# Ledger of designs, part 133: peptides against a protein of PDB entry 6MBK

Target 1, 240 residues: chain A of PDB entry 6MBK
Amino acid sequence: GFEMVNFKEEGFGLRATRDIKAEELFLWVPRKLLMTVESAKNSVLGPLYSQDRILQAMGNIALAFHLLCERASPNSFWQPYIQTLPSEYDTPLYFEEDEVRYLQSTQAIHDVFSQYKNTARQYAYFYKVIQTHPHANKLPLKDSFTYEDYRWAVSSVMTRQNQIPTEDGSRVTLALIPLWDMCNHTNGLITTGYNLEDDRCECVALQDFRAGEQIYIFYGTRSNAEFVIHSGFFFDNNSH

## One batch from the design tools (peptide; made by RFdiffusion4, then SolubleMPNN)

Design b2_p15_5_s1 (from b2_p15_5, 8 letters changed)
Fold by OpenDDE base, seed 4:
Parts: C-alpha cells; sequence; structure tokens
Structure b2_p15_5_s1 (fold): chain B 240 residues (1-240), chain A 15 residues (1-15)
C-alpha cells in the first residue's frame, strides 16, 4: 500500500508502505471520486455553467469554480481532498516581487505576466457574473469570492488538472484526481491510464519502490519553464 | 483492456 506523507521541501507526497514492483497496479481512483467538468456541471454550479459560455468553453475554469463551490460547502464530498490542497502555491500567481524580478531576464516573464493579466481579467469577469447572474444566487461562494479565492482555485487546477476521457470515451475532459495527484514528479514514462471498462484511473508503478520510499510519477515531457509556470517547481533532473 | 493515458494538462487559463 501507500500513505500520504508530508515530505520536507516537496510537501505532500505518497510513500510506499510495502514493496511495490514496477508495473504493479498500486493505485486506482474511480470516476465518482474525481472532480471533473462533468461533476461541475452536475453540481450547484450546473445552472450557471449551462448559461455561461466561458465556463462551457474552458473546462479548467469550470474546475476552478467547482473547486471553490465545493470548498465553500461544508458537507462537500470532496472536503477531505480539498483540505489536502496547499493554501498557497509556488506558481507565478504567488510570486513575490523579487521572484518576478529574477524572471525578468528570462522568456518566462511573458508567461508570468500573461497569467497575471488573464487571472485578473477572469476574476473581474466572474465577479460580475456571480454578482449579477440569477443562477449564481445559490452558489455558496456568492458573497465570498475574492481574488485570493480565484487565484487559489486557478493555481490548484493549473497544478493538478489532468486529461481523462469522458464517461462514454468520445471526448477528452479535465479532472482533478484525488490522492493520485499527490504523487510528485520524476522522469520516466506515463504510467497512469484511464480504464473505461471499470471507469477509473489506474496508476502502475514507474519503478520498484521499497517500503518507506516516496512514490513518484511522470507528469509528462515538459521544460523546467513549463514546470515553473504550470506546476510551481523546478525539476533538477529534467532532461528538457 | 485499453487504457487512455492520463496526462497532466498544461493548457493555460486564457481568455
Amino acid sequence: as target 1 above (240 residues)
Amino acid sequence: RSLVPVLHDFTPFTF
């Protein structure tokens, strides 16, 4: 098995509680446990989603609002998951002035400024929507929707969103995958797949892990710049 | 048993 552990410097991760062999299916997460665009549509957000073109067009924003609605709902099924999420992130939206200044000499600064601009614009747009749209009246966040809330949700989704198939397998959608997304990154191959027959995410071990070792997964081929911008970390052993 | 790869999505929040 495995357990969630707070590692120094890396934050939360998964630790093996027994020896796990390479290619062993050690973790699976049924669709019903995922936070998806579909679960957003089926939530209290659904009526607003059905009327807002941006929510419909941008699954990542839909997930961000879904996350905020569930966070604001004390009886949410996802409260245990949401409580494991960082309160702050190392992503550009949380950069201090010195970090931004450091990046000014890099091409990444354009993406940083883009994130600031886009997030601010989105917040302003949705603040107005939440205040004025009839279907927003029942949202638990209606009277508590700050930039900090939106920044947090965007950063949570940005760092954790995954492409998975829709239930019918006809399209790709976005999902947050509880527990699985606690795995930190290493170089390797994609070892997580979606099993449509069993309607679950399945993760096989990238390598042998001994009891007590941290379980890592491969997030995909990305540059360090992309990891900084989208995941909030540098990967020293990144070959890209 | 065909698994659809689960990929971290790096699509930006842009509009």
Scores: peptide ipSAE 0.366, ipTM 0.878, DockQ to the pose 0.937
Fold by OpenDDE base, seed 3:
Structure b2_p15_5_s1 (fold): chain B 240 residues (1-240), chain A 15 residues (1-15)
Amino acid sequence: as target 1 above (240 residues)
Amino acid sequence: RSLVPVLHDFTPFTF
């Protein structure tokens, strides 16, 4: 058992409510609960997706629009999950001018400027698509699509997107994984896998956790620059 | 059981 808790330094995370042993399967999430490129194709976004080459080529953008459409839909199945997401992020798209200046002496500045340029270009492109494409009339965001909306969706997906197999296991696709994505990061090994037989994401404990301890997972080997640019945090104990 | 590893994806939003 676990519960969502607000930790002073890390923000929201998961806390054990009982002793959990290393390698114990403590958390699983069926495919039907995930926000995926496939669920985007099966949503109100599906007709537009089927006719826009950029949505088809870039699963991360498809997830961003899926997230925006579901946020704008009062009866969305994912409303409880979406309401747990931050309203703002510590990622480069939210940096103040002074924060950008601190990075000017680093190689990260090129990635920051690339994010600004790419996000602005994408917004301009899709604003035109939403205003002119016949299938966009079905979208709940048709009359309300701002840069702030797009920035939020991009940042949400950037910080939370995961690679999972397709249902047939033949390809890799992208997913947001509710509840599981509340786990904060530590050094270790990958302990989350996809079970194709049961069609679910499965997470086993990285180590023993006692009742009352925070449950951490390992996101993968990344540089501190990648954590800042893509996840909005610096990991002091990063081995990379 | 054979599990496919689930990884956080850092692929950029680029076009």
Scores: peptide ipSAE 0.325, ipTM 0.866, DockQ to the pose 0.938
Fold by OpenDDE base, seed 2:
Structure b2_p15_5_s1 (fold): chain B 240 residues (1-240), chain A 15 residues (1-15)
Amino acid sequence: as target 1 above (240 residues)
Amino acid sequence: RSLVPVLHDFTPFTF
């Protein structure tokens, strides 16, 4: 077993409650528990999705709006998950002026400015859509859609979105994976896969974990720049 | 039994 713990330096993570052996299937999440582009299409967002070209073309934005709609819905199935998400992030969209100034001497500054510009443009576009589109009238965020809301949703999705297969396995789609996405990163191999037969995400242990140890996973081979820009952290022991 | 790898996605938010 495992439990969610707030670690002093790394924030929330998973801690083993018993000894877990390497390659042991310790965590699985059925598709029905995932926030996906498909669940967005099947939600209150569905009618708007069917008529907005950007939502259709950009699954990550669809997930961001899905997340916002569910957050604004008191009876949302995903409320327990959403409450585990950070209220703020260490990603570029949350950088203070001094942090931006510090990064001006680095190559990352171009990505910072790009994220800011793109996010602002997207917000302006969707603000107008939400105010004017007939199918937006049913959205719980109709009368409350701020840049801060959108910034949070974009950052949440950017840091947590995963590629998974569609139900028929024919294509790749995007998903937020509750509970699993609380695992922090370490060097290693990909140990999470999707089981199409059982229609679930499955995570096996990267290594032996003792009771009381934090459970880490490998997010994939990424540069520190990618971790900073997309995940909001440096990984000092990054092998890439 | 074949598993499809689950990968963190770093696709930018751009249009």
Scores: peptide ipSAE 0.357, ipTM 0.875, DockQ to the pose 0.925; fails the geometry check
Fold by OpenDDE base, seed 5:
Parts: C-alpha cells; sequence; structure tokens
Structure b2_p15_5_s1 (fold): chain B 240 residues (1-240), chain A 15 residues (1-15)
C-alpha cells in the first residue's frame, strides 16, 4: 500500500501506492523488528550495558550505542534499515557557524550549546569506557569510535526515538521503528499505537490518502523550537 | 483492541 520515495524538500518519505482511507490500518511493525533498549541489552552491547550505570539510566544513549554496534556489524539484521538513515542531519550538532550565529539571537541557542556540551561530555566518557572496559573489547566499534560516529548516532536516535510499552505493558521504553519512521510530519492527531496483544506498532491513516500522495503522520504536539532542536526541521504550518 | 499511543520522544541526551 506504500513505497519509500525521495521527495524533493522532505527527503525520504512514504508514498501511497493505492487509495488509503482515514483510520485504515495501513502499516504495522512487530516488536521483533524494532531497535529497542531491550534489543540493545540482548546484543553484543549487553555485557557493557549491565555494568555501565549511564547506559542503564539513559535508554536513548543505549539506543545510540546499539545503532553504532549494528552499523558496524555487516550481518546485522538492521543493516537494511540503517542504510536508509541519513549520513548527516540538520540537527544542532551539525550546524555550521552561520546557523549557530543565526540562532544566537534566540532562546534556542542555550539548548544548542547544551546539546554540544552534553554530546561532547558523553563522547569523552564513553571513549574512555570503550578503551578501558573489559566488556567493550568485543564491540565492533572498539577501534573505531569517533565523535562523528557518536554525533551521528545521537542525532539518529534523537530524531527517531519513540516511546513504546515494554512487552508486559508495565513500563515505557524507547524504540526506533523501521519503515514507520520514514513518514514525515504533519499537523493532526496521534495515529500510531502499540498493540500489546499482537506485540506490534500499528499506524492508521490520519486522513484519506490517494494513490501517489505522500503519507504523513503527526509526531505530537511540539513547538517549532522543539522541532528544530530535536528533529532538525522547522515546521512552517505548526499550530503550536 | 486497546492501543498504547506511540509518541515521538524528545527526551534530551543529558547527564
Amino acid sequence: as target 1 above (240 residues)
Amino acid sequence: RSLVPVLHDFTPFTF
């Protein structure tokens, strides 16, 4: 019912290959296909995760390292997904000097600087961990962990991480949702839910889409500042 | 079926 297409302004997105009606379940992604904190714990990262308090406390960082480990693994199940990810982002960590200068007159500059400082601190910390921790020796990134790698992973996770329930539904965890996260943003209502009975993400159409139209979803209520800082775009039609 | 809303998360990378 849909295909991945490179749109001129939005980059990669999903296009309908047939008419899709509002509220039609057109896309679902089983848990086994998601990159989650749990899949990170069950990966080559698991031993290090079990001994590093920051990885344990910060699921987003765990996802970033999971993404890096899987990217560095030629036989990773997620290689097809990872290859669809941008090599660079329009997030603050990729801002050129002129873009930073432009934001200096705004309140967003403090958040930009915070991202820079936090990301640099995290990189320095984990560089040391990767170099010295015994459980890091088997990580595929052991001998190749650059700031650029970390910046990319952080930006990838920051722009694509989602809250989903744990398998038992008792808690919330973080996930990257392959294929689904190719949908670009529009105003509307949340149309993606997690079905615990079938253990899958389910996305229903926000509106009628005709064959050949781009399929959009609503990421949630956010300010334009939040979109710039966390998603790397300015949404001109944002109602918030 | 009951669905739990899936939300894009803006939790910062901070420690």
Scores: peptide ipSAE 0.349, ipTM 0.874, DockQ to the pose 0.946; fails the geometry check

Design b2_p15_5_s2 (from b2_p15_5, 7 letters changed)
Fold by OpenDDE base, seed 4:
Structure b2_p15_5_s2 (fold): chain B 240 residues (1-240), chain A 15 residues (1-15)
Amino acid sequence: as target 1 above (240 residues)
Amino acid sequence: RSLIPVLHDFTPFDF
């Protein structure tokens, strides 16, 4: 077993409550527990989603709005998950002026400025949509949609979105994976896949973990970002 | 103060 623990420097993570062996299926998350583009469509956001081309085209934005709607809903099923999310992120949208100034000497500044521009533009667009669109009237965020809200949701999605198969397995969609995404990153192999038969995300242990140890997983080359979990498990010969 | 900016890989939010 495992438990969620707040680690001082790493924030929330998972800690083993017993010895877990390498390759042991220790964690699974059924689709019904995921925040997906589909759950967004089926939520209070659904009517707006059905009429907004950007929400339809950009599943990540749909997830961001889904996250905001659920955060603004006291009785949301996902409240326990949302409360585990950082209030702020170490992403470019949260960079201080000195950090941005430092990056001005690097090529990364162009990506940072692009992100700022895109996020600001999206916020301005959706602010207008929320204020004017008839289907936005039922959104719990209608009267409380700030740039800070949008920045937070975007950053949450940027750091935690994953590709999963659609329910029929015909396509990929985006999801936030509660509990699983609390595993902090370590170098290794992808040990997370999607079991379509059982309709769940599955995670096997990257290594042996003893009771009391933090459980780490590998997010691929995209650490703390979107990765494709439906590609299955890469059990390469980790010469442990 | 040493700044260690970290850029995250992400799917851009662009339109």
Scores: peptide ipSAE 0.043, ipTM 0.690, DockQ to the pose 0.138
Fold by OpenDDE base, seed 2:
Structure b2_p15_5_s2 (fold): chain B 240 residues (1-240), chain A 15 residues (1-15)
Amino acid sequence: as target 1 above (240 residues)
Amino acid sequence: RSLIPVLHDFTPFDF
C-alpha cells in the first residue's frame, strides 16, 4: 500500500507502506473517480459548457471551472481530493515581484508574462459570462468568482492535467487523476497507462520501493523550463 | 491487454 505524506522539501507525496516491486500494479483509479471534461459536461457546469465556445474548445479551462464548481459545492464527490490540493503554487501566476525580477534575466520571462496576460484575459471574459449568462445562475461560484479563485484553478489544472482516452478509446481527453497525481517526479520511463477494458488508470512501480520510501513516477521527457513554467518546480537531475 | 500511456499535458491556457 501507500499513504499520503507531507515531505519537507517536496510537499505532499506518496510513501510506500510495504515493499513494492518494480512493475507491480500498486495504484489504479477508475474513470468514475477522475475529474474529466466529460464529468464537467455532466455537472452543474454542463448547461453553460453547451453554450460557451471557449469552454468547448479548451478542455483545460473546462477542467478549471469544473474544479471551482466542485470546490464551491459542499456535497461534491471530489471534496476529499480537492482538500489535498495546494492552496497556492510555485507557478508563474504566483510569482512575487522579486521572483519576476530574477527571471527577467532568463528566457522564461516571456512565458511568465504570457501566462499572466492570458489568465487575466480569461478571468475578465468568464467574469462577464458568469454575471450575464442565464446558465451561469446555477453555478455555486456565481457570487464568489475572484481572480484568486481562477488563478488557483488554472494552476491546479496546469500542474495536474493528464491525457487519457475517451471511454471508447477513439479520442484523447483531459483528466485530473486523484491520488495518482500526488506522486512526485523522478527520471525514468512512463509507468502509467489507461486500461480501457477495466476503464481505469493503472500505475506500475518504476522501480523497487521499500516500506517508508517515497514513490516517484516519471511525468515524461520535459525541459527544466517546462517544469518551471507548467509544474512550478526545477528538477536538478533532469536528463532532457 | 493494451494500455494507452497516461501523459501529463502541458497544453497552454491560451485563447
Scores: peptide ipSAE 0.273, ipTM 0.845, DockQ to the pose 0.930; fails the geometry check
Fold by OpenDDE base, seed 3:
Structure b2_p15_5_s2 (fold): chain B 240 residues (1-240), chain A 15 residues (1-15)
Amino acid sequence: as target 1 above (240 residues)
Amino acid sequence: RSLIPVLHDFTPFDF
């Protein structure tokens, strides 16, 4: 077993409550527990999704709005998960002026400015949609949709979205994976997949973990610049 | 949190 723990330097992570062996299936999450583009279509957002070309074209934005709608819904099935998400992020959309000035000496500044510009344009577009579109009247966002709300949702999705198969396995879609996404990063190999027969995300242990040790996974090969821009952290032991 | 090869960019749609 495992438990969620707040680690001083890494924030929330998973800790082993017993010895876990390498390649042991220690964690699985059924599709019904995931926040997906499909669950967004089946929610209060569904009518708006069916009429907005951008929500249809950009599954990540659909997830951001799904996350905001569920956060604003006291009876949401995902409230326990949403309450575990950070209230703020160390991603570029939260950078102070001095942090942006520091990045001006790097190639990352172009990606940061692009992210600011695109996020602001998206917010302005969807603010107008929420104010004017008939299907937006049923959204809990109708009377409260700020840039801070959108920035938070975008940053949550940017750091936590994953690809999974559709229910029929014919295509890929996007999901947030509760409980699993608490795992912090270490160097290694990808040990997470999707089992279509059992319709669940599956994670096997990267290595042996003793009771009381933090359980790490490998997110994949990234540069430190990509970690900053997309994940909001540096990996000191990054080989790239 | 997100595995590779997931695209993190909210840039594919130009306004």
Scores: peptide ipSAE 0.243, ipTM 0.819, DockQ to the pose 0.199
Fold by OpenDDE base, seed 5:
Structure b2_p15_5_s2 (fold): chain B 240 residues (1-240), chain A 15 residues (1-15)
Amino acid sequence: as target 1 above (240 residues)
Amino acid sequence: RSLIPVLHDFTPFDF
């Protein structure tokens, strides 16, 4: 029903290969295909996760390290997904001096600086952990963990993380949702939910799409400040 | 990509 296409201005997106009707379930992603905090715990990162309080407390950081470990693993199941991710982002962590100078006149500058400081502090902490912790010795990033790597992973997670239910539906966890997260944004209503019975993320069409049209979804209402500073979103568990 | 802005408060957990 759709194909991955590199659009000139929007980067990778999804294009319809047939006519899709509004409210049609055109895309679903089973839990087993998601990068989750749980899949991080079950990966080579698991032993370190079990001993590091920050990884345990901050699922977003756990996802960032999971993403880095899988990127460094040639045989990772998620390699095809990881290769679709941008190499750089238009997020505060990638702002040039002139962009930062422009923002100095705005209230956003404090949030930008906080993000820089926090990310740098986290990197410094985890650099030490990776160098010294016994369970870090098996990580594929052991000898190649740079700030640029961490910045990229954090930015990837920041822009693509979603909340999904745990397997038992008792709480929420964080996930990256391959293929689905390629949908670019348009104005409308949230049309993505999680089906616990089938254990999958489900997306219904926001509108009619013709064959050859780009498939857009609505990411939710955001302020310009939220778009610029955070670019990060949680999945509202809209039961369809 | 992500739905609904969550302030990605990468507020470092107080170490």
Scores: peptide ipSAE 0.193, ipTM 0.795, DockQ to the pose 0.144; fails the geometry check

Design b2_p15_5_s3 (from b2_p15_5, 8 letters changed)
Fold by OpenDDE base, seed 3:
Structure b2_p15_5_s3 (fold): chain B 240 residues (1-240), chain A 15 residues (1-15)
Amino acid sequence: as target 1 above (240 residues)
Amino acid sequence: SSYVPVLHDFTPPSF
């Protein structure tokens, strides 16, 4: 097994409670425990989702609103997971004025400004939707939807969202994977896959871990192109 | 294949 531990330099992570061998399936998460675009559609957000073309087209925004709705719901199934999420992120949306000034000397400044502009536009659009759309009256966000809320939700999603298959395997959708995303990152191969037969995410060990050692995973790269170029899938024992 | 790699996606929303 494993346990959640606060490591001094890396923050929260998973620690092995026994020896784990390389390629051992040590962690799995069934679809029913994931926060997905489908779970967003099946939530209190569903009526609004069905009528807003941007929510339908932008799965990451649908997840952001799902996360906000569940955070505002005391009885949400995902409360234990949401409480483990950072309150702030090291994303451009949280950069201080001096950090942005420093970046003006770099090529990254255009991407930073684009992200600010896009996020502000998105917030303004959805603020109006939440204030005016009839189905928004059922959302816990109706009277409390700030830019800080949206910034946090977008940053949570962009740092934690994963591509997984739909239930029928016909398409790709987006998911937050509770418990699994508590693993800290190391360089290596992708060791997490989705088992469609058992309808679950499965993580195998990247290497041998002794009892008491931190368990690391490789999250992958920022794009599918980078994955193809720089990453392999470590699934030698996939008899599936 | 009944098994598909899970890929992290760092792409921010853009519109």
Scores: peptide ipSAE 0.475, ipTM 0.914, DockQ to the pose 0.595
Fold by OpenDDE base, seed 2:
Structure b2_p15_5_s3 (fold): chain B 240 residues (1-240), chain A 15 residues (1-15)
Amino acid sequence: as target 1 above (240 residues)
Amino acid sequence: SSYVPVLHDFTPPSF
């Protein structure tokens, strides 16, 4: 019912290959295909995760390192997904010097500097962990962990991570949702849920889409300023 | 509930 397309201005997105009706279940992704905190724990990162308190406390960082480890693994199950991710993002961590200088006149500058400072601190911490921790020797990124790598992984996670239930439904965990997260954003209602009975993410169409139209989803209610800061998105009417 | 909304979390890592 859909195909991946590289749109010139929007990058990768999904295009309908047939007519899709509003509220039609057109896309689902089983848990086994997701990159989750749990899959990070069960990966080559697992031994380090079990011994590092920051990885255990911060699921978003666990996902970032999971993403880096899988990217560095030629035979990773998630290679096809990782290859669809942008190489760079419109997040503050990628702003050029002139863009940062321009933002000095805005209220956004505080959040930009905060992201820079926090990301640099995180990188410095984990660089030392990767260099010194015995369980880090098994990581494919051991000799190839740069700030640029970490910046990319953090930006990938902050723009794409989702809250989903654990398998037993007792808690919330974090997940990257392959294929689904290629849908570009529009205003509307949340049309994605997790079906615990079938153990999968389910996305229903926000509106009617005709064959050949791009399929959009709604990521949630945020101000334009928040979307720019966290996702790089801007919409004239991004308020709900 | 057997069906839970999937929510984006745009929170950057911080410590």
Scores: peptide ipSAE 0.453, ipTM 0.912, DockQ to the pose 0.802
Fold by OpenDDE base, seed 4:
Structure b2_p15_5_s3 (fold): chain B 240 residues (1-240), chain A 15 residues (1-15)
Amino acid sequence: as target 1 above (240 residues)
Amino acid sequence: SSYVPVLHDFTPPSF
């Protein structure tokens, strides 16, 4: 029903290969295909996770390290997904000096500086952990953990992480959703849910899409400023 | 509920 396409203005996205009707379940992703905090705990990262309080407390960082470990693993199940991720992002961590200078005239500048400071602190902390912690010795990134690696992983997670239920539905956890997150963003309603009975993420079409049209989804309610800070997206009609 | 909305979380790591 869809295919991955490189669009001129928006980069990679999904294109309909047939007509898709509004509210049609056109895409689903079983839990076993997701990159989650739980899959991070069950990976080569698990021993370190079990001993680092920050990894335990911050699921987004756990996902970032999971992503880096899997990227560094040639036989990772998620290699096909990871290879589809952008190499760079339009997020503040990738802004050039002129972009930062422009933002100095906006209220967003404080959040930009906070993000820089936090990311630098996190990198410094985890660089030391990776160099000194016994359980880090088996990580595939042990001898290759740069700021660029961390910046990329954090940006990947920040732009793509989703709240989903745990398997038992008792709590909320974080997940990257392969294939689904290839849909570019538009304004609208949330059309993605998690079906606990079938243990899968389900996406229904926001509107009718004809064969050959790009499929868009709505990621959630955010201001344009917040979207720029967190995802790099901007929509004039984002009134939510 | 057996069906829960999936919400994108834009929260950057902060500490």
Scores: peptide ipSAE 0.455, ipTM 0.911, DockQ to the pose 0.794
Fold by OpenDDE base, seed 5:
Structure b2_p15_5_s3 (fold): chain B 240 residues (1-240), chain A 15 residues (1-15)
Amino acid sequence: as target 1 above (240 residues)
Amino acid sequence: SSYVPVLHDFTPPSF
């Protein structure tokens, strides 16, 4: 079906090993392989999560800490996935001084400053938690939690987090989706859904891909609500 | 439906 390839300009991506037709279910990822808020709760982070109101309220931060804990764990199931993640990102948190200066003439500068302030505040809060909370002693990052670590984790989550249903379908949770998120992005329709019956994320092909072509997907826009309303969603077997 | 759209969320953590 597909293989992981390091493309020169785009980094890691997926390449078709055979012809794939539009709307073909070519990729699926079972819940057990996802990094979720639930897997964070079931990890070494679980005791701290159960006692920190911010971790409980903010699933994206829970994912960031989950990612950091797993990265610091040599035997983590997600090590192969984590090793494919960029070490740096094109997010505002990584902007150089000249990039920030360029943006000073734009309204975007306020969002950049907001992200910096928020991330710094979060880091300061959790640095204190990690230093003082009894359950933090179990975390593999206890003695190594830098701003750079937190910036990386937040950027990883911000660029890769997805809304998926809980196992019972009653609520929305957040997930990183290994293998699937290796697909680079193109314009189009959302072609990824969650199959609750089979408890897996399913991706259908946005278009025909020939053997040897890179497989692209569309993750949507910043406003998921606006995207669903205005751009539509395609998924095979929507009636199921 | 047993199928729910998977939506990417680019929202950074904020508090």
Scores: peptide ipSAE 0.463, ipTM 0.910, DockQ to the pose 0.578

